# Ledger of designs, part 67: peptides against a protein of PDB entry 3C66

Target 1, 189 residues: chain A of PDB entry 3C66
Amino acid sequence: KSWANLFEKNDFFFRYKFYLEITAYTRGSDEQHLKWSGLVESKVRLLVMKLEVLAGIKIAHPFTKPFESSYCCPTEDDYEMIQDKYGSHKTETALNALKLVTDENKEEESIKDAPKAYLSTMYIGLDFNIENKKEKVDIHIPCTEFVNLCRSFNEDYGDHKVFNLALRFVKGYDLPDEVFDENEKRPSK

## One batch from the design tools (peptide; made by RFdiffusion4, then SolubleMPNN)

Design b2_p16_7_s1 (from b2_p16_7, 7 letters changed)
Fold by OpenDDE base, seed 2:
Structure b2_p16_7_s1 (fold): chain B 189 residues (1-189), chain A 16 residues (1-16)
Amino acid sequence: as target 1 above (189 residues)
Amino acid sequence: MVHARVKKEEFTFIPD
């Protein structure tokens, strides 16, 4: 299916066995995050192009809309925990220890001015060439180049205490809950 | 080279 058909959620998160998650993290202001995540999002198409030319990859289709979330993040340890646990259904329940910022609670005094970690996540669906059952595809190089591209854009983005970028290879059945609607059942293993 | 957090999983295709 064409990229045009993937602009809407539809069945995107059921269509592939494998996904690449690209998450921009910011522990700072919403303005800082807007600039950082916007940069990362603007470069995703370049990563897709690099993935598509790999012999073992048949399809690399981006979901064009980011997923946004934010947490109260009082400590650096909390920020590291978010980066470790986010992006997998197996581990995301650990995030329940932190206060999720929602439209309902964002105006509360205890939340409004609290230190926050902001997350913006892009997804790429992956289909691999089956012709050789034992073909290993290494996506490390294009992913590393992508991270370097984003971080080198501005000197400020070298501050890992504020700005982080993670790429995670995830199976469809282990996608975070955020990608599914209430009426959708998680893909089976 | 900037520090990159890439969780590298080697893809091994498992046919259906």
Scores: peptide ipSAE 0.031, ipTM 0.636, DockQ to the pose 0.400
Fold by OpenDDE base, seed 1:
Structure b2_p16_7_s1 (fold): chain B 189 residues (1-189), chain A 16 residues (1-16)
Amino acid sequence: as target 1 above (189 residues)
Amino acid sequence: MVHARVKKEEFTFIPD
């Protein structure tokens, strides 16, 4: 497929066995999240470049559009729960305990002024070199560098009560439901 | 409190 086709949602989440999820979390204002998530998203290409040069990685392709969601988040415990449960099909059902903010309900009095957690998630599809089956591939270093880069940009982003960043290595069959359309079947193991 | 998460174990891959 052409380079342009690699970024089409229709097949991106079926193309790879493995994905790297990058999620920016904000418990605060929409403006705070816009700045934080925008920064994280702007640095993803640097992470891709670092991944591509690893001998064990054949392909590292980003999905260019972020996935956005927000929840009513009245407590710090709720915020911790979101960060723990989000990003995996195995655990994401726990988020049903929280109120998802939608275009239909965002103007309701109980939601409009409520504390919120905002989420922006970027995805990188990974293809590994089969010929390197005897080699251990460790992406910890480039991922750590990425986190350090984002966190060091502004001292305000060091406040973990407000701003958080998670990188999750996920198998295709365990991707969150958000990446699939209603008519799409989840990849099998 | 959950912090930035980069777990080494989660970023290790050994191909089959």
Scores: peptide ipSAE 0.038, ipTM 0.623, DockQ to the pose 0.508
Fold by OpenDDE base, seed 4:
Structure b2_p16_7_s1 (fold): chain B 189 residues (1-189), chain A 16 residues (1-16)
Amino acid sequence: as target 1 above (189 residues)
Amino acid sequence: MVHARVKKEEFTFIPD
């Protein structure tokens, strides 16, 4: 397929004005997260298909690589904050209050055994049709269907204290820093 | 049921 070439990052995060972020959250074990995020990721292609058939959407191209991150997450409030603030450059600075787990620090005693929130984020680049004088697109519909699909797959995922899922519509200039390399400048408004 | 957030996004595009 045409978007198969977008499996590599290249200019993916510069190509579109709009992106849909799909983030699976887990506050628990990495094993729990692998199962949950794996499920979500396995269904992303279905969401893409649903988006593609919307008249107002010209292109829906997934970036096939998930972005993985984890934070020390001592409290439920911290977990809620992560879910609220993650996914937007405008708000992600709030996450600086938490310790990002990295390969460099993961073995530190204060981090190794700490409660963690795991995040896996998939991105879909969107291009909209503007041929009509007025084109209304409600991506909430397919997104809701996607969420329902994922949440209904296993009742164990019903524990919102552990498992969560968010879909966020984001403009290119507001993409999280994680999608850019250090030498890359984020898109302008 | 998992806690899921779907940000409602409705867009109307008007060509220039």
Scores: peptide ipSAE 0.030, ipTM 0.624, DockQ to the pose 0.495
Fold by OpenDDE base, seed 3:
Structure b2_p16_7_s1 (fold): chain B 189 residues (1-189), chain A 16 residues (1-16)
Amino acid sequence: as target 1 above (189 residues)
Amino acid sequence: MVHARVKKEEFTFIPD
């Protein structure tokens, strides 16, 4: 079965206790972000494959659609803040200090020509096969390889002022609000 | 669960 057929937004974010978030950040043009995020997204399957072969991972299932957002990002500090705060329910409220770009406001004078940070986030649901609670699963290697693969594709992607990539291990109850519908209750601890 | 600070090119690991 195709990943697209297996997973719907409706229950995907309730199915697993753990998720890996893969976020491509771009502080630049929409075109730059399209290329960068597209590259990252195209490589997610390779990461999934590498995760699945780890002894401690029972299953790694990607949610096939990225979550897209963009913020007015006037300073480098704002860009760092976005990267620090995004991806966790605990911290995402800090992003309220920034102007979220929407279809309704994108043509406003204060937004249209403003510097922007673009975000594309992919999610992987994880189920661990840990028979012994003492067993640890190290996902550092496959994650590092993934980052290196993406960054090495083009020399321009080495510019951290513009392009960034973060992987975050998140519990289901700490998933960002974006993954839930308004009428859905987030998972409890 | 103490989440490690997210840095550029960083990822958090399953805590002990």
Scores: peptide ipSAE 0.037, ipTM 0.636, DockQ to the pose 0.111

Design b2_p16_7_s2 (from b2_p16_7, 5 letters changed)
Fold by OpenDDE base, seed 4:
Structure b2_p16_7_s2 (fold): chain B 189 residues (1-189), chain A 16 residues (1-16)
Amino acid sequence: as target 1 above (189 residues)
Amino acid sequence: MVRAIVDKSEFTFTPE
């Protein structure tokens, strides 16, 4: 399918067994995050191209819409926790320890001026040309190249206290809740 | 098995 067919959510998060999550993290201003996430998002197509040429990858299809979230993030430890726990259904419950910023609460005095971590996540659906479980596909190289590409565009993006980038491989049944509607059932193993 | 990274940290995942 062409990218144009993936502009709408439809059944994208049920279509593949495997997904690559690309998350841009920013602990700072919304303006900082807009620039950082915008850059990352603009480069996703390059990563897809690199993945598509790997012999073990049959399909690499990006979901074109980013998922946006933000948390009150008063400490660096909280920021590290977000980066560790986000992106997996198994671990995302740990994020409940932080205050999620919503349209309903963003104007509250305790939230409005609080330090925040911003997250923008892109998803790539993956299908592999692997028949045997013993076969391996190494996406480390294209992923590393992607990270380096994004961080090299501006020296400010080298500040890990503010800007971070994660590429996480996840199974469909372990996707974060954010990708599903309230009435949708999570995929099974 | 798929090898992936979080930032520059390496992670290995086994597909089903």
Scores: peptide ipSAE 0.040, ipTM 0.741, DockQ to the pose 0.183
Fold by OpenDDE base, seed 1:
Structure b2_p16_7_s2 (fold): chain B 189 residues (1-189), chain A 16 residues (1-16)
Amino acid sequence: as target 1 above (189 residues)
Amino acid sequence: MVRAIVDKSEFTFTPE
């Protein structure tokens, strides 16, 4: 299946039991984030290729559109909290403690010049050959290679106070609310 | 049940 065909389907986040989330974080300028997230997004296809050749993985299908968000992030602790809580329905409510930047509020004086954390998230749907078996699929090698590939592109990306990259394995029922439309029901366990 | 292993510790980048 082509990436284009998958993007055209509104059922991507219902199709798989498991997803790999790839989130690029930036606590800095929008320009810094644009460069960092753009790099990460451009390399996702390479990760997919490495996942597809693993014996335990039947399918690795990327969702082509990134999910974008930003928060007012006044402290380093807030930035750590975002990275810890984002990407899971179980924990994402903790983000309500921070001010979400929206098109409606971005020009407010208290927001426009405030320190911000920017997030760009890509999703890969996963289907396994061993779904009904008590077997393990180890994806740490291709994931580590991907992280190293992104981080090594520019020395500036070694600054974890500014740039971060997280890969999270998530079950379909625990996907963030952002991936569903308001009228869609979250997948059940 | 499928168990996927992703170790967060291996995603820490150390500049060489």
Scores: peptide ipSAE 0.040, ipTM 0.670, DockQ to the pose 0.057
Fold by OpenDDE base, seed 3:
Structure b2_p16_7_s2 (fold): chain B 189 residues (1-189), chain A 16 residues (1-16)
Amino acid sequence: as target 1 above (189 residues)
Amino acid sequence: MVRAIVDKSEFTFTPE
């Protein structure tokens, strides 16, 4: 199958047993988030290229569309909680303690002017080489290079209260609810 | 099953 057919959402989140989540976090303005997330997204292809050449990885396939979400985030503790709990179905229910910003509620006075945390998440589907099933596949080096590349790009991103980046290895059955439509059933363990 | 090793603690950061 051509790469073009694989970039459609269709079965992407059912195709792989394992995924790498790349999330850009911003507690600040929408403009700040657009710049930060745009930078991170622009570097994902470089990470994919580095993952593909690892002996233990058969496929590293990026999903091209980012997933966007935002929460009312009144405190720094809330921002830390978001970063800890987001990206796993097992823990994402903790985010219900915060107000999710939606198209339906974004114009409410209590939400419109509230401090917000913005999230932009990219996904990479991973298929491992069966011949190396007894070996440890360490993706530390490519991931570290990616993190360093994003972190060192602009000095303006030095504000630890505003910008963050996380990479999370997740099994298909533990993907966040956001990747599935209402009529789709979550993959089983 | 291949053992994938990812230390999430080293892949979470705030830019300096």
Scores: peptide ipSAE 0.041, ipTM 0.706, DockQ to the pose 0.051; fails the geometry check
Fold by OpenDDE base, seed 2:
Structure b2_p16_7_s2 (fold): chain B 189 residues (1-189), chain A 16 residues (1-16)
Amino acid sequence: as target 1 above (189 residues)
Amino acid sequence: MVRAIVDKSEFTFTPE
């Protein structure tokens, strides 16, 4: 199977037991988010390279398409909630308290000019090279280096009320609903 | 199950 086939959505979110989620958050304008998320996305390949050379990692495979979402985000508390609850199936239901912006509703007067939080999420599928399932693999170093690389790129990103970046380790059965089509069944535990 | 040492709380950052 060619690597090219793995970059298609196809079975990517069923292929691995573990995923690393990289989410860029912006509470501001679409233009601000485009710049911030674009920067983060451009550096994902560097993170993959650093993960691949770790002794405990057999495969680090990026999904090349970002997942985009946005919410009406009237308060800072809402923004904090999004950052805490997003990226896990077990917690994402909390986001139902917020208005998801969709192509169908984005032109509504109550949504069009409302404060928004924008999210762009990249995924890396992980396969581990450990015989003992109880062994631990530490990815803090490459992840920290990645975050530092992104956050130090531009001083304009210094506003914590606007820009955030999160890396989350997630099991396949706990992936957000957004990665699955309506006809796809979530992986079991 | 494989244990990865990643606490998401340590990987939530605001750019400086």
Scores: peptide ipSAE 0.041, ipTM 0.703, DockQ to the pose 0.061

Design b2_p16_7_s3 (from b2_p16_7, 7 letters changed)
Fold by OpenDDE base, seed 4:
Structure b2_p16_7_s3 (fold): chain B 189 residues (1-189), chain A 16 residues (1-16)
Amino acid sequence: as target 1 above (189 residues)
Amino acid sequence: MVKAIVKKEEFTFIPE
């Protein structure tokens, strides 16, 4: 497939065994999240470049569109829970304890002015050269550099009470439900 | 196995 074809949703989340999820979290205003997530998204290409040059990585292909979600997030504990549970099919059901903000409910009085956690998630599909080998790939360095780059861009982004950034390595079968259409079946193990 | 940053920038070892 061409490079362009890899950015199409139709097979992107079935194409790779492994994915790197990059999630920007904001517990604050829409404006705060737009700035934060926009920054993170703008830097993803740099992370991809750093991943591609690792000997153990054959392919690092970004999905070009972020996945957006938001939850009513009354407490800091709720915010911690979101950060803990989001990004894995195994754990994402715990998020059902929180009110997901949707186009249908966003104007409800109980939701409209409620504290919210905003999530923007970018995905990178990964193919490794060391599959079925005993060798290891260390993506910690480029990922750490990426996080540091984002968080150091503005002093405000160092406030973990408001802004967070997580990079999660996941298997295709453990991708969040959000990446699949209702008629799609998630990959098996 | 891959070394990665998972959740809150924590470093973990993730098997293939």
Scores: peptide ipSAE 0.043, ipTM 0.699, DockQ to the pose 0.179; fails the geometry check
Fold by OpenDDE base, seed 3:
Structure b2_p16_7_s3 (fold): chain B 189 residues (1-189), chain A 16 residues (1-16)
Amino acid sequence: as target 1 above (189 residues)
Amino acid sequence: MVKAIVKKEEFTFIPE
């Protein structure tokens, strides 16, 4: 299948057994998030290149569009909770305790003026070339280099109270609901 | 089965 077909949402999230989720978090202004997420997104291709050269990785295909969400995030604990719970179907229901910002509610005074956590998530579909179940593919190095690259770009990005970056290895059946349409069935285990 | 967990700046590789 051509790369072009992988850029279609509905095909991409059913194609692979494994995904790497790259989420840029910002607890601050929209402007801060745009800069941070934009930087992270701009570096994803470099991560893909580093993943592709690993002997155990057959395919590393990025999804082209980020998934954007924002939550009312009044406390640091809420921000930590978002970072802990987001990105997995198993845990994402915990986010229901927070107010999701939507186009319908964003103009409400209580939401408009509230502290927010912004999330931008990029996905990489992974196919492994593993013949033996005991074979290990270490993605630690490229992932660490990626994080360091993003964090080192601006001194402000070292502030973990505002800016965070997470990489999550997720199985297709545990992808967040956001990647599926309402009429689509989640992949089975 | 390969399980790689990268959470924030913590990385764990668990071979399955």
Scores: peptide ipSAE 0.032, ipTM 0.695, DockQ to the pose 0.132; fails the geometry check
Fold by OpenDDE base, seed 2:
Structure b2_p16_7_s3 (fold): chain B 189 residues (1-189), chain A 16 residues (1-16)
Amino acid sequence: as target 1 above (189 residues)
Amino acid sequence: MVKAIVKKEEFTFIPE
């Protein structure tokens, strides 16, 4: 399939064995998150370009639409827990301890004015040029450069109490539930 | 293959 076809939610989350998840976190206002996540999203193309030139990477294809979620986040510990548990099917059930903000509940008095953590997640599908299972591809450098690029844009983004950015390497069978429709079956090992 | 988990500004690579 052409690159253009991967920009639509079709078989993107079934096509690759491996994905890079890029999540922008904000514990603050919606306005703060829109600025932060918008910046991160605008730089994903640069990360893709850096990944594509690595000898061990055959394909790096971005999914163009972010996944959005928000939680009631009353404490800093809750915010750390979100950052630790989000992005993996194995661990995401721990987030059930927090109140997910939905269109159905966002106007409830207990939720409307509550402290929130906002999440925006971008995905890159990865295919590797690995002939031997012993070969390792180091994506540390381009990922670090990406984080530094985003964090250095504004001094406010240096406040880890408010703004965070995580990159997670995930197998297709361990993708979060949010990427699949109700009629789709999670990839097996 | 190496699992890379980047939390905050730290990168952790776990070989699979």
Scores: peptide ipSAE 0.037, ipTM 0.688, DockQ to the pose 0.139
Fold by OpenDDE base, seed 5:
Structure b2_p16_7_s3 (fold): chain B 189 residues (1-189), chain A 16 residues (1-16)
Amino acid sequence: as target 1 above (189 residues)
Amino acid sequence: MVKAIVKKEEFTFIPE
């Protein structure tokens, strides 16, 4: 069975206590983002494999579909703010200060030609073998290797003004609203 | 307890 058949959206974001969010950011053209996000997405399986072999990791399961969003991003400070605030329910409300690009508004003159930040986010559900243990799990090495792998693919991806990559560790109750349907209640703390 | 990256390319320690 393909991963798509094993990991349905309806329960994926309720199944795990912890998630790793992998977000590719691009402040530039749609074409630039397509290349960058496509590269990142193509390497997620390698990260999963590296996580699965860690003694403290019981399960590492990727959600197969990326979440896509874009914002009008007129300044570098706005781009920094997006990277700081995105990916957590606690902080995502700060993004309301920016104009979200939607299918309904993308053709508006004020949005169509505006500078944009594009986001593609992949999710990995995590289960740990550390309950009631003093043992710590460090995912730094696999995550760093993943970032280095993506950024070293092309010299252009070293430009942090355009291309960024974040790996956010998030608890289920703090997942962004985008992963839930309108009729779904987010997990409780 | 888990050590993980939280934003950009920076890591933090997250207690259980």
Scores: peptide ipSAE 0.031, ipTM 0.682, DockQ to the pose 0.139

Design b2_p16_7_s4 (from b2_p16_7, 8 letters changed)
Fold by OpenDDE base, seed 4:
Structure b2_p16_7_s4 (fold): chain B 189 residues (1-189), chain A 16 residues (1-16)
Amino acid sequence: as target 1 above (189 residues)
Amino acid sequence: MVKARVKKEEFTFIPD
């Protein structure tokens, strides 16, 4: 099956038990984030290719559309909190302490000119060959290579105060709420 | 079932 057939959301977030989340973070301007996230997104296919060749990985399928969000982010501590808490249903409620920027509120005076953290998240669905085997799959290498590739592309992207990149392994039942429609129920454990 | 050991930007998966 062509990746093209998987580009529609449909049941993508129900199809796999495991997902790899790739999130590009930017605390800065929208322009900075567009460049950074665009770069990261452009390299995701390389990560997929590296994952697919691992013996323990049966399937690595990207969801090709990024999820976008932004928060008012007044402090560096807030930015760290976002990076720590985002990407898991278990922890994402902590983000409620921050103001989510929406189309409805983005023009409000308190939000429009506020410092913001921007997030772009890509998802890869994973299926493993070793579910019932005593075999270890180490994805550190391809993930590290991916991060290094993105970070080293431009010297500016080495500034962790502005640009960050995180990869998170999550189970389907722990996916963030953003991936589900209002009428969808998250997968069970 | 596979368990994931998560480090900051790196992951190891092991079966249950």
Scores: peptide ipSAE 0.037, ipTM 0.659, DockQ to the pose 0.209
Fold by OpenDDE base, seed 3:
Structure b2_p16_7_s4 (fold): chain B 189 residues (1-189), chain A 16 residues (1-16)
Amino acid sequence: as target 1 above (189 residues)
Amino acid sequence: MVKARVKKEEFTFIPD
């Protein structure tokens, strides 16, 4: 049985109460994003390994498919807004102020030549070892090591005006809409 | 209740 079969979409986004989102951001060219996101994605397995050895974590399972999106991003302030608002159902509506690039509109003159912010997001489902229904798990160390590993690969990735990397801890009911099909109901609290 | 914290990036190390 291939590991690929274990991580099919199926019910992945319903299986866990908690998720770690890993998003690579690029405000630049498509080529720049492909290199950056590809690097980040290639290192996710190392983060999983580091998470699995933490006492409070029972399971850390990566979803194999990245989620891709891009927005027209005219200003640096827009880029900061994207990084702040993306990744949570509670806040993602703020992104409606920006133009989402789609296959249907990408050839429009106003979009084609506009500055873009590209997003690639990987998800890790988390199951915790809960003692007495109260436990604090600090995942800062493995996450920081992961960020440093990615950013240290190329000196160019030190330019935060272009390349960014964010890790967000979210509950299943607060996952972005992108992970669900139109016929799927969002998990309840 | 499970609390997990992820702090923002504290530093970026780029090797020489």
Scores: peptide ipSAE 0.028, ipTM 0.614, DockQ to the pose 0.060
Fold by OpenDDE base, seed 1:
Structure b2_p16_7_s4 (fold): chain B 189 residues (1-189), chain A 16 residues (1-16)
Amino acid sequence: as target 1 above (189 residues)
Amino acid sequence: MVKARVKKEEFTFIPD
């Protein structure tokens, strides 16, 4: 079954207690990001397969649509801040200090030619085996393999000044605002 | 929640 048929957007981010966020970052051109994010997205299926076979994981279901955003990013410090603060409701408000690029403002002279950081995020919903609570679920191995797979595809992707990849384990109540519609209430703790 | 960074890659581990 195609991932597209498995989940409706409206319930995916309410269905699981835990999520794995996979974010591809690019500080460079949109063309660079398109290639990098496209590669990362193309490999997510392999990560899901590796997660599903772990004894402590009952379900690993990917959301099919990437979430995309871009910010004006004039400095390396700004780029580090984006990577640190993005992906959690608790910290994402710090990104308000940066200019979000939108369809409405992208043609403004101050934005059009400005250095940018591009973000593409994939989500995997996780359900764990309760009976195996005593079993340490270590996702380090499959995550490391995934990162190595993506980074080794092209030598240019080893440049951390331009290309970055983060895997973040997040609880449903701490998901970024981007995954919810304006009329939706985020899950409670 | 245990966060580990390896070569500027960020990993978050599921706690016991």
Scores: peptide ipSAE 0.035, ipTM 0.634, DockQ to the pose 0.141
Fold by OpenDDE base, seed 2:
Structure b2_p16_7_s4 (fold): chain B 189 residues (1-189), chain A 16 residues (1-16)
Amino acid sequence: as target 1 above (189 residues)
Amino acid sequence: MVKARVKKEEFTFIPD
């Protein structure tokens, strides 16, 4: 399938054994998150380009649509927990301890004005060169450069109490539930 | 998977 066909969900989350998750976190206002996540999303293509030139990476294909979620986040500890547990099927159930903001509950008085953590997640599907199975692929450098690029854009983004950015390498069978439709079965190992 | 935090940034590296 053409690279362009990966702009739609289709079978994107079934095509690859490995994914890179890029999550922008904001504990603050919706306006703060829109600016932060928008910046991160605008730079993902640059990260893809840096990944594609690595000898061990055969394919790096972005899913172009972000996944959005938000939680009531009363404390800094809750915010740290979200950052620790989000992005893996193995750990995401811990987030059930927090109130997920939904279209159904967002207008409730207890939720509407509550402190919130906002999440926007981008995905990159990865295919590695088989000939290089024994070669360790180090994505630390391009990932670090990406983080530095995003963080350096505005001085406000240096406040880790508000703005955070995580890059997580995840196997297909450990993708968060959010990427699958109700009629889709999670990939097996 | 090895998680590394650098300046409050979190990375999960490719397993060997």
Scores: peptide ipSAE 0.037, ipTM 0.644, DockQ to the pose 0.135

